# Ledger of designs, part 35: peptides against a protein of PDB entry 1MQS

Target 1, 223 residues: chain A of PDB entry 1MQS
Amino acid sequence: ILKMLFLNKDLNNNDNITTITDDIFNQQEIIWKVLILDIKSTATISSVLRVNDLLKAGITVHSLIKQDRSPLPDVPAIYFVSPTKENIDIIVNDLKSDKYSEFYINFTSSLPRNLLEDLAQQVSITGKSDKIKQVYDQYLDFIVTEPELFSLEISNAYLTLNDPKTTEEEITGLCANIADGLFNTVLTINSIPIIRAAKGGPAEIIAEKLGTKLRDFVINTNS

## One batch from the design tools (peptide; made by RFdiffusion4, then SolubleMPNN)

Design b1_p12_7_s3 (from b1_p12_7, 7 letters changed)
Fold by OpenDDE base, seed 5:
Structure b1_p12_7_s3 (fold): chain B 223 residues (1-223), chain A 12 residues (1-12)
Amino acid sequence: as target 1 above (223 residues)
Amino acid sequence: SLNDIFNKYSTL
């Protein structure tokens, strides 16, 4: 998250948030930015950062993407939003309207290829592609509740997985979603875990799906 | 990178 707030510049990972923010804040070149969030990403940010941390990161104002936002044509914007068509359309509209000087687009999770293409196409049509400075998948589709504890914030996951009325398809779908969230978490922490799961239940399905995703990722990144 | 892909498509 901090990396994103600093426009995905390399940060010394060994420093705590305070040290990083203090060091950067003490550096004469604070780039003031607008942070554009959605409901989900707001929860994510709020779980790990305080308002003061945002300020120290150069965030002057934060707003919801769906809110009516005043143009700040001289201010760069960081978008940290879900990878949805709706959000893409809003970003493009903001681009068209010259709402901000620069656009640093960060998706909370993986942007599907079709949406990437859509974004690129729409941006191309605007003729303002130069204002799009970054497009990233941040893989931050989780909430940090406590140190070393996180939540995917999937509503009724326990109930769904344990309800005998739940169909196998529903279970499989939910397991896929959980695996995606875990995958994003793993990528965020930049550490590949050893996956252990109970056999014969949803946990195994999740573990398998996650394992596959991780393997595929490793293969693709090493290629 | 996603940026590279984006740039590739946005310039087409």
Scores: peptide ipSAE 0.056, ipTM 0.766, DockQ to the pose 0.134
Fold by OpenDDE base, seed 4:
Order: structure tokens, then C-alpha cells, then sequence
Structure b1_p12_7_s3 (fold): chain B 223 residues (1-223), chain A 12 residues (1-12)
């Protein structure tokens, strides 16, 4: 998250948030930015950072993407939002209206190819592609509850997986969502785990899905 | 990278 707030520059990850923010605040000129969030990413940011941390990272204001926002044409914006068609359309509209000086787009999870192409096509039509400085999928679709603990914040996951009335389709869908969240977490910590799961249940489904995602990622990053 | 892909398509 801090890396994103500092425009995806390399940071020393061995330091605590306070040390990182203090060092950057003291050593570099602060670039003031706007942070644009959605409901999901707001929860993620709030779980990791305090308001003071955002200020030290140069975030002058943060707002929801669906809120009416005043134009700040001389201020760069960081978007940290879900990879949805709706959010893409809003970003493009903000670009068309010259709402900000520069656009640093960070999606909370993997951006599907079709949405990437849609974003690129819409941006190309505006003639303002030069204002889009970055497009990343940050793999930050989780909440950090403690320094060494995280949650996917999937409502009623335990209940759904253990209710005998739950359909196979619902279980499979939930397992896919869990696997996606775990995948994002693994990528964030930059460590590939050994996956072990009990056989014959949802845990195996999740493990298989996660394993496939990790293998595909490793193959794609080495190519 | 996603950024590289975007840049490639946005300039077309």
C-alpha cells in the first residue's frame, strides 16, 4: 500500500510504516496527491494505515470514486479501486473532464483482459493517454487486522461452507473467491507457500484453485 | 506488465 501511495517506487520494506513515512517525509519533497477509493478499498486502506500515515504519504484528500469530487486539475490522483466496468467508466470520465493532472490507476485485484482493453480503448479516444501514468493491479483485496494477520472479509464464509442447504455452485463460487483473496495475499507478501489442504472438501477445492493461479503466475512472470 | 500492455493499447 505505501509503495502505491508513493507512486509504486521501491521502498525499504524492512521498516515499520512510521519509519518509512518519516524518512520519506524528511528526505524528499512531498508530492501532494488525491486518493480515490471505493467501499472495498476504503476498508483495506483503513485496516493498514492511519489518517496521519496518509498525510505523511502526501495524500491531501481521499474520496469515494462514486462521490461528487471537485476538480483539482493541478493535483495528481491515485485510484485504488475494484476492477469493474463502472469504475473504469468513472475514471475515463474524470480523465475527459481533466479532473486531475495525472492518473495513477491501481486496481485492488487482477484486471481482466477485456476490461483492460476497454479502458485502453476509451482512453485512446480521449486523446489524453499521456495523463495515465500507471495502470497496476495491486493484489490488495484483503484487510489487515493486525501486523501479521489478515482477513478476506468474506461475509458468512463459514456458515455458507457448512450449511447443508448450500448448493455445489455456491460452494464452488465461494471457494473461487477465497482462492482469489489468498492469491492476492501471497503476491503481496512475495512468498510462494507450500499449500496443504484436507482432502474431500472445500479446502481441497481452494487449494487446487490457488495452486493453479500461483503456477500460472510464476509461468507468466518468468516469460 | 499490465502497465506495458495498457500503454501498448492506449496508443493505438
Amino acid sequence: as target 1 above (223 residues)
Amino acid sequence: SLNDIFNKYSTL
Scores: peptide ipSAE 0.059, ipTM 0.768, DockQ to the pose 0.133
Fold by OpenDDE base, seed 2:
Structure b1_p12_7_s3 (fold): chain B 223 residues (1-223), chain A 12 residues (1-12)
Amino acid sequence: as target 1 above (223 residues)
Amino acid sequence: SLNDIFNKYSTL
């Protein structure tokens, strides 16, 4: 998250949030930015950062993407939002309207290729591609509740997985979503975990899916 | 990278 707030510059990962923000605040000129969020990313950020941390990162204003926002044509914007068609269309509309000076687009999870192509095509049509400075998928689709505990904030996950009326397809779909969230968490931690799961239930399915994702990622990054 | 892919398509 802090890396994103500092326009994806390399930060010293060995320092705590306070040390990082204080060091940057003291050593570098603060670039003031607007932070554009959705409901999900707001929860993610709020679980990790305090209001003062945002300020120290140069976030002068934060707003929801669906809210009416005043133009700040001289201020760069960081988008940290879910990878949806709706959010893409809003970003493009903000670009068309010259709402901000620069656009740093960060998706909370992986952006599907079709949506990436849609974003790129729409941006190309505007003739303002030069204002798009970055496009990232941050893999931050989780909430930190404790230093050693996190939540994916999936509504009714336990109920759905334990309801005998739930279809195999629904279970498989939910397990895939959970595995995606776990994968994002692992990438954020930058360490490959040892996976432990109970046998004979959804946890095993999730573990298998996560294992596959991790293997595929390692293969693709080493090639 | 995602950024590289985006840049490729946005400049076409």
Scores: peptide ipSAE 0.059, ipTM 0.769, DockQ to the pose 0.132
Fold by OpenDDE base, seed 1:
Structure b1_p12_7_s3 (fold): chain B 223 residues (1-223), chain A 12 residues (1-12)
Amino acid sequence: as target 1 above (223 residues)
Amino acid sequence: SLNDIFNKYSTL
């Protein structure tokens, strides 16, 4: 998260949030930025960072992507939002309107290729591609509730998975979504987990899906 | 990288 707030520059991974922010604040000129969030990413950021941490990272103001925002044509913007068509259209509209000086786009999870192509095509039509400085998938679609506990914040997941009326397709779909969230969490932690799941239920399905994703990722990264 | 892919498409 801090890396994103510092425009994806390399940070010393051995330092805590306070040390990193203090060192940068004291040693370098702060680049003031606007942070644009959605409801989901707001929860993610709030679970990890305090308002003072955002300020120390040079965030002057943070707003929801769907809120009316005043133009700040001389200020760079960091978007940290869900990879949706709606959010892409809003970003492109902000670009067309010259709402900010530079655009650093960060998606909370993997951006599908079709949406990436849509974003790129719309940006190209504007003639303002030079204002898009970065496009990243951050894999940060989880909430840290405690130092050793996190949540994917999927509403009614337990009820849906245990309701006898839930279809196999619905269970499979939800298990896939959970596995994706867990996969993103693992990538963020940068450590391969030991997976423990109850047998004979949705937890086992999720564990298998996650295991497959991790294996595929390791193979693709080493190739 | 995602940036590389984006740059490739946005400059066409």
Scores: peptide ipSAE 0.059, ipTM 0.769, DockQ to the pose 0.131

Design b1_p12_7_s4 (from b1_p12_7, 5 letters changed)
Fold by OpenDDE base, seed 1:
Structure b1_p12_7_s4 (fold): chain B 223 residues (1-223), chain A 12 residues (1-12)
Amino acid sequence: as target 1 above (223 residues)
Amino acid sequence: SYQDILNKYSTL
């Protein structure tokens, strides 16, 4: 998250949040930025950072992507939002209106290829592609509730998985979504976990899906 | 350009 707030520059991974922000604040001029969030990413940011941390990272103002926002044509913007068609359309509209000077786009999870192509097509039509500086998948689709506990904040997951009326297709779909969230968490932590799950239920399905994703990722990154 | 945006896309 801090790396994103500093425009994806290299940071010392051995330092805590306070040390990193203090060092940057003291060593270089702060670039003031606008942070654009959605409901999900707001929860993510709030679980990891405090308002003072945002300020030290140069975030002068933060707002929701769906809120009315005043133009700040001389200020760079960081978008940290869900990879949805709606958010893409809003970003493109902001670009068309010259709402900010530069656009650093970060998605909470992997942007599907079809949406990436849609973004690229819409931006190309505007003729303002030079204002888009970065497009990143951050894989930050989780909430840190406690030092050793996190949540994907999927509404009614327990109810859906334990309702006897839920179809196998619905269970499989939800398990896939959960596995994707867990995969993103693992990538963020940068450590391969030992997966433990209850047998004979949805947890086992999720564990198997996650294991497959991790194996595939390791193979692809080492090739 | 279209390709410019694709080139700016990064993932882990």
Scores: peptide ipSAE 0.249, ipTM 0.866, DockQ to the pose 0.701
Fold by OpenDDE base, seed 2:
Structure b1_p12_7_s4 (fold): chain B 223 residues (1-223), chain A 12 residues (1-12)
Amino acid sequence: as target 1 above (223 residues)
Amino acid sequence: SYQDILNKYSTL
């Protein structure tokens, strides 16, 4: 995934995600990019990356492929989407409209030959094939599953938290909702957790809110 | 061209 976010350049695979992103962030000029996802790829990204990882990878905006997106003709776009006819048609339409400066197309799984031919044919008709920089099969059609994992089923939480268009108020509100969901989960489990969160992001905000809620609850119930 | 896109296709 990180390799894709850095336009499929070679990365040092010996380090964890944080170390890789920090090293690249410190050593290389940031290329700001748009990340275009679908529902499936959003789940994949969310299962592997933290909030700050996208930013450190130079992702300035991310959105769903089916959403109305503002043109950013001077910004390169990374598509990470399912290999479907629908997605291909949208990509081609985005190309026709000069929505982005460059197109880095990554499919979550293998693109069938017939769809590759369709993509190639449609792009050729546009006369803008030069804007297509890459077409990759990433084979990232998975969700990292961890034992003892649960979902709050908050729609597009990762997208909302990482969209630059999201206001601080919206982020704070979402973090509060997440904390509420976690709080309810903790109560359901009937066990007070040790909270661990990454510093400097939404996770810390959520952890703080959750901690406060738990403390208040314990005080009020013991009281 | 059509061939240009095919040439840009890569697999992992």
Scores: peptide ipSAE 0.241, ipTM 0.859, DockQ to the pose 0.323
Fold by OpenDDE base, seed 3:
Structure b1_p12_7_s4 (fold): chain B 223 residues (1-223), chain A 12 residues (1-12)
Amino acid sequence: as target 1 above (223 residues)
Amino acid sequence: SYQDILNKYSTL
C-alpha cells in the first residue's frame, strides 16, 4: 500500500510504517496527491493505515470515486479502486473534465483484458493519454485485522458453505473466489506459502485451487 | 494512444 502511495517506487522493506514515511520525508520532497477510493478499497486502506500515515505519504485529501469531487487540475491523483466497468467510466469522465493533473490508476485486483482494452479505447478517444501515468494491479483485495490475521470480507461465506441447500456449483464458485483472494494475498507478501487445510471439506477444495493457481503462476513467471 | 495505455499496464 505504501509503495502505491509513493507512485509505485521502490521502498525499504521495514516492518514499521512510521520508519518508512520518516525516511522518505527526510530524503525527498513530498509530492502532494489526491487519493480516490471506493467502498471496498476504503476498508482495505483503513485496516492498514491511519489518517496521519496518509498525510505523511503526501495524501492531502481522499474521497469516494462515486461522490461529487471538486476539480483540482494542478494536483496528481491516485486511484485505488475495484476493477469494474463503472469505475473505468468514472475515471475516463474525470480525465475528460481535466479533474486532476495526472492519473495514477491502481486496481484492487487483476483488471480483465476486456476492461483494459475498454479503458485504453476510451482514453485514446479523449486525446489525453499522456495524463495517465500508471495502470497497476495491486492485488489488495483483503482486510488486515491483525498483524498475523486477515479477512477476504466475503459475506456469509461460512453460512453458504454449511447450508445443506447450497448447490455444488455455488460451493465451487465460492471456493474459487476465496482461492483468488488468497492468491492475491500471496502475491502481496511475495512468498510462496506452505498450505495447510482440513481434509474432506471446503477448506481442501480451496487449498487445491490455490495450489494450482500458485503452481501455474510460478511456471508462467519462470518461463 | 491506445497502445500507450497498454504499455503503461503493470501486474505483479
Scores: peptide ipSAE 0.248, ipTM 0.867, DockQ to the pose 0.713
Fold by OpenDDE base, seed 5:
Structure b1_p12_7_s4 (fold): chain B 223 residues (1-223), chain A 12 residues (1-12)
Amino acid sequence: as target 1 above (223 residues)
Amino acid sequence: SYQDILNKYSTL
């Protein structure tokens, strides 16, 4: 997250947010930026950072992507939003309207290829592709509640998984979504976990899916 | 320009 707030520049490997922000604050000129969030990413940011952290990172204003936002044509913007068509359309509209000077787009999870292509196409039509400075998958679609504990904030997951009326297809779909979230979390923490799951239930399905994703990722990155 | 955006895409 901090890296994103500093336009994905390399940060010193200090483990302490305060130290990182202080070091950057002291060593570099603060680039003031606008942070555009959605509901999900707001929760993520709020779980990890304090308002002062945002300020120290040069975030002068933060707003929801769906809110009416005043143009700040001389201010760079960081988008940290879900990879959805709706958000892409809004970003493109903001680009068209010259709402900000530069656009640093960060998605909370992996942007599907079709949406990437859509983004690229729409941006190309605007003729303002030069204002798009970055497009990143951040894989931050989780909330840190406590150290060593996080949540994917999937609504009614427990109920859905335990409701006898839930179809196998629905369970499988939900398990896939959970696995995706866990995968993103793993990538974010930059550590491959040992997966432990109860056998004979949804947890096992999730574990298997996650394991597959991780294996595929490792294979693809080492290749 | 289309390709430019694609080139700007970064993932882990």
Scores: peptide ipSAE 0.249, ipTM 0.866, DockQ to the pose 0.704

Design b1_p12_8_s1 (from b1_p12_8, 6 letters changed)
Fold by OpenDDE base, seed 1:
Structure b1_p12_8_s1 (fold): chain B 223 residues (1-223), chain A 12 residues (1-12)
Amino acid sequence: as target 1 above (223 residues)
Amino acid sequence: SYNDILNKYSTL
């Protein structure tokens, strides 16, 4: 998250949040930025950072992507939002209106290829692609509730998975979504976990899906 | 350009 707030520059990973922010604040000229969030990413940011941390990272103002926002044509913007068509359309509209000087786009999870192509096409039509400085998948789609506990904050997941009326397709779909969230968490932690799950239920399905995703990722990164 | 945005896309 801090790396994103500093425009994806390299940071010393051995330092805590306070040390990193203090060092940057004291040693470098702070670049003031606008942070644009959605409901999900707001929860993510709030679970990890305090308001003072945002200020030290140069975030002068933060707002929701769906809120009316005043133009700040001389200020760079960081978008940290869900990879949806709606958010892409809003970003492109902000670009068309010259709402900010520069656009650093970060998605909370992997942007599907079709949406990436849509973004690229729409931006190309505007003739303002030079204002788009970065497009990143951050894989930050989780909430840190406690030092050793996190949540994907999927509404009614337990009820859905334990309802006898839920179809196998619905269960499989939800398990896939959960596995994706866990995968993102693992990538963020930068450590391959030992997966433990109850047998004979959806937890086992999720564990298998996650295991497959991790194996595939390791193979692809080492090739 | 279209390719410009694609080239700016990064993932872990």
Scores: peptide ipSAE 0.240, ipTM 0.864, DockQ to the pose 0.701
Fold by OpenDDE base, seed 4:
Structure b1_p12_8_s1 (fold): chain B 223 residues (1-223), chain A 12 residues (1-12)
Amino acid sequence: as target 1 above (223 residues)
Amino acid sequence: SYNDILNKYSTL
């Protein structure tokens, strides 16, 4: 998250957010930015950072993407939002309106190819592609409740998985969502885990899906 | 310009 707030520049791997922000604040001229969030990413940011941390990272204002926002044509914007068609359309509209000076687009999870192409097409039509500086998958679709603890914040996951009325399709869908969240978490930690799961239940489904995602990622990154 | 956005796409 801090890396994103500093425009995805390399940061010192210090464990203490305060130390990182203080060091950067003291060593470099602060670039003031606007942070644009959605409901999900707001929860993510709030779980990891304090308001003061955002300020130290140069975030002067943060707003929801669906809110009416005043133009700040001289201020760069960091978008940290879900990879949805709706959010893409809003970003493109903001671009058309010259709402900000620069656009650093960060998606909470992987942007599907079709949406990337849609974004590219719409931006192409505007003629303002130069204002988009970054389009980045952050893989930050989780909540950090404690320094060593995280949650996917999937509502009623336990209930859904244990309700006898839940369909196999619903279970499979939920398991896929869980696997996606875990995948994002693993990538953020930058460590490939050994996956172990009980056989014959949702845990196995999740483990298999996660394993496949990780294997595919490793293969694609090393090729 | 279409390719510009694609080239700016990065993933972790």
Scores: peptide ipSAE 0.246, ipTM 0.867, DockQ to the pose 0.737
Fold by OpenDDE base, seed 2:
Structure b1_p12_8_s1 (fold): chain B 223 residues (1-223), chain A 12 residues (1-12)
Amino acid sequence: as target 1 above (223 residues)
Amino acid sequence: SYNDILNKYSTL
């Protein structure tokens, strides 16, 4: 998250949030930025950072993407939003309107290829692609509750997985979503976990899906 | 250009 707030520059990962923000604040000129969030990413940010941390990271204003936002044509913007068509359209509209000076786009999870192509096409039509500085998949689709505990904040997950009326397709879909969230978490911590799951239930399905995703990722990154 | 955005796309 902090890396994103500092325009995806390398940060010293050995320090806690406070130390990192203090060091940067004291050593570097602050680049003031606007942070654009959605409901989901707001929860993510709020679980990890305090308001003062945002200020120290140079976030002068934070707003929801769906809110009416005042133009700040001289201020760079960081988008940290879900990878949806709706959010892409809003970003493009903001680009068209010259709402900000620069656009740093960060998605909470992997942007599907079709949406990436849509974004590219729409931006190309505007003739303002030079204002788009970055497009990142951040893989930050989780809530940190404790240093050793996190939540994906999936509504009614327990009920859905334990309801006998739930279809196999629904279970499979939910397990896939959970596995995606866990995968994102693993990438964020930059460590491959030992997976432990109860057998004979949804946890096993999730573990298998996660294992597959991790294997595929390792293979693709090493090739 | 269309390719400009694709070239700016990055992942972890």
Scores: peptide ipSAE 0.239, ipTM 0.864, DockQ to the pose 0.707
Fold by OpenDDE base, seed 5:
Structure b1_p12_8_s1 (fold): chain B 223 residues (1-223), chain A 12 residues (1-12)
Amino acid sequence: as target 1 above (223 residues)
Amino acid sequence: SYNDILNKYSTL
């Protein structure tokens, strides 16, 4: 998250958030930016950072993507939002309106190829592609509740998985979504976990899916 | 221009 707030520049210090922000703040190299969030990413940010941390990271203001926002044509914007068509359309609209000077787009999870193409197409039509500085998948689709605990914040997951009326297809679908979230979490932590799951239930399905994703990722990364 | 955005896309 901090890396994103610093425009995905390499952070030299693996120190705690406070040390990193203090160091950068003291170096007078702070770039003031607007942070654009959605509901989901707001929760993510709030779980990890304090308002003071945002300020130290150069975030002058943060707002929801769906809110009416005043133009700040001389201020760069960081978008940290879900990879949805709606958000893409809003970003493009903001681009069209010259709402900000630069656009640093960060998605909370992987942007599907079709949406990437859509974004590219729409931006190309605007003729303002130069204002798009970055497009990143951040894989921050989770909320940190405790240092050793996180949540994917999937609504009614427990109920769905334990409701006898839930179809196998629905379970499989949900398990896939959970696995995706976990995958994103793993990538964010930058550590491949040992997966442990109860046998004979959704947890096993999730574990298998996650394992597959991780294996595929490792293979693709090492190739 | 179309390719510009694609080239700017970064993922893990």
Scores: peptide ipSAE 0.239, ipTM 0.863, DockQ to the pose 0.690

Design b1_p12_8_s2 (from b1_p12_8, 8 letters changed)
Fold by OpenDDE base, seed 5:
Structure b1_p12_8_s2 (fold): chain B 223 residues (1-223), chain A 12 residues (1-12)
Amino acid sequence: as target 1 above (223 residues)
Amino acid sequence: SFQDIFDKYHTL
């Protein structure tokens, strides 16, 4: 998250968030930026950072992507939002309107190819692709509640998975979504976990899906 | 211009 707030520059400091922000604040000229969030990413940011941390990272203003926002044409913007068509359209609209000077786009999870193509196409039409500086998958689609506990904040997941009326297709779909979220979390923490799950239920399905994703990732990154 | 976004896209 901090890396994103510093425009995805490598941070050489391995210290805690406060030390990193303090060091950067003291050693570097602060680039003031606007942070554009959605509801989900707001929860993510709020779970990890304090308002003062945002300020130290040069975030002067943060707002929701769906809110009416005043133009700040001389201010760079960091988007940290879900990879959705709606968010893409809003970003492109902001680009068209010259709402900000520069656009640093960060998605909470991987942007699907079709949406990447859509983004590229729409941006191409605007003729303002130069204002888009970065497009990153951040894989921060989780809420940190405790150092050893996190949540994907999927509404009614327990109810859905335990409702006898839920179809196998619905369960499979939800398990896939959960596995994707877990996968993103694993990538964020930059460590391969030992997966433990209860047998004979959705947890096993999720574990298998996650295991497959991780194995595929490791194979693809090592090839 | 279309390719520009792809060039700027970073993923794991």
Scores: peptide ipSAE 0.445, ipTM 0.924, DockQ to the pose 0.664
Fold by OpenDDE base, seed 2:
Structure b1_p12_8_s2 (fold): chain B 223 residues (1-223), chain A 12 residues (1-12)
Amino acid sequence: as target 1 above (223 residues)
Amino acid sequence: SFQDIFDKYHTL
């Protein structure tokens, strides 16, 4: 999430969210941005970040994508929304209207090819493709409710998983480490969870690995 | 162009 809020720049910081935001805030000029969310992504953001974190990331205002939003033609916008036809149409309409200076589009999960093609087609018709700076799949299609929130405190896990330079082997290794951590947590809680993960990304890999570990454990314990 | 969006698309 923080990487997204900083326009998907590499954040070489292993510290907690507060330390990362403080360090960036102190080192770089704040680029003020608008954050456009939907209901689902709002829940995701709210579960992970505090209002102060958004401000430190340069988010001046945030709004719902379906809400009537005033034009800010000199302000870059970050979209963090579900990969739906409706959201794509709204983004394109905002582009047509010159609502913002730049468009950084982030989807909460993988954008299907048909929707990517639709986005590309619609944007091409506008002649304003230059204003689209980024289109990212973030794979942050999860809601964590407090107080049952925990962290494995794995340094740079998000950054590593979202870096296009990361090798498949590195991803697999990291996913295995995460699965091990989750497995240990589950054993500590002494309850077998129902595992839910976003499809098509690292979360699915982790879920599969964790599921296998849990199944093996149950089989071995019952033997 | 149509290709421009594809070039800007990053997936995991």
Scores: peptide ipSAE 0.427, ipTM 0.920, DockQ to the pose 0.442
Fold by OpenDDE base, seed 1:
Structure b1_p12_8_s2 (fold): chain B 223 residues (1-223), chain A 12 residues (1-12)
Amino acid sequence: as target 1 above (223 residues)
Amino acid sequence: SFQDIFDKYHTL
């Protein structure tokens, strides 16, 4: 998250948030930015950073992407939002209206190829692609609740998985989504976990899917 | 350009 707030520049990963923000804030020149979030990413940011941390990272103001936002044509903007068609359309509209000076786009999870193509096509039509500085997948679609506990914050997951009326297809789909979230979390932590799951239920399905994703990733990155 | 956005896209 801090790397994103500093425009994806390399930071010393051995330092805690306070040390990093203090060091940068004490530097003579801070780049002031606007941070644009959605509901999900707001929860993610709030679980990791305090308001003072945002200020120290040069965030002057933060807003929801769906809110009416005043133009700040001389201020760079960081988007940290879910990879959805709706959010892409809003970003492109903001670009068309010259709402900010520069656009640093960060998605909470991997942007699907079809949406990347849509973004590229729409931006190309505007003729303002030079204002788009970065497009990143951040893989930060989780919330830190406690130092050793995190949540994907999927609404009604427990209810859906335990409802006898839920179809196997629906269960499989939800388990896949959960596994994707866990996979992104693992990549963020940069450590392969030992997976423990209860047998005979959705947890086992999730564990299997996650294991497969991790194996495939390791094979593909080492090839 | 269309390709410009792809060049600016970073993923794992």
Scores: peptide ipSAE 0.439, ipTM 0.923, DockQ to the pose 0.654
Fold by OpenDDE base, seed 4:
Structure b1_p12_8_s2 (fold): chain B 223 residues (1-223), chain A 12 residues (1-12)
Amino acid sequence: as target 1 above (223 residues)
Amino acid sequence: SFQDIFDKYHTL
């Protein structure tokens, strides 16, 4: 998250948030930025950072992407939003209207190719692609509840998985979604964990799916 | 211009 707020520059991850923000604040000129969020990413940011941390990162204003926002044509904007068609359309509209000086687009999870192509097509029509500085998959589709614990914040996941009325297809779909979220989290941590799960339940299904994703990723990264 | 967005896209 901090890396994103500093326009994806390299940061020393060995330091705590306060040390990182203080060092940058004291040693470098602060670039003031607007942060554009959606409901999900707001929860993510709020779980990790305090208002003072945002200020130290140069975030003076943060708003929801669906809210009416005043034009700030001389201010760069960081978007941190879900990879949806709706959000892409809003970003492109903001680009068309010269809402901000520069656009740093960050998606909470991987942007599907079809949506990337849509974004590229729409931006090309505007003739303002130069104002888009970055497009990143951040893999921050999770909530940090405490320093060593996180949540995917999937509504009623426990109830759904334990309801006898839930279909096998629904369980499989939910397990896949959970595995995707965990995969994103692992990539953010930048380490491959040892996966442990209870046997004979949905946790085992999730663990298997996650393991496969991680193995495939390692193979593809090393090829 | 279409390719520009792809060039700016960063993913794992």
Scores: peptide ipSAE 0.447, ipTM 0.924, DockQ to the pose 0.646

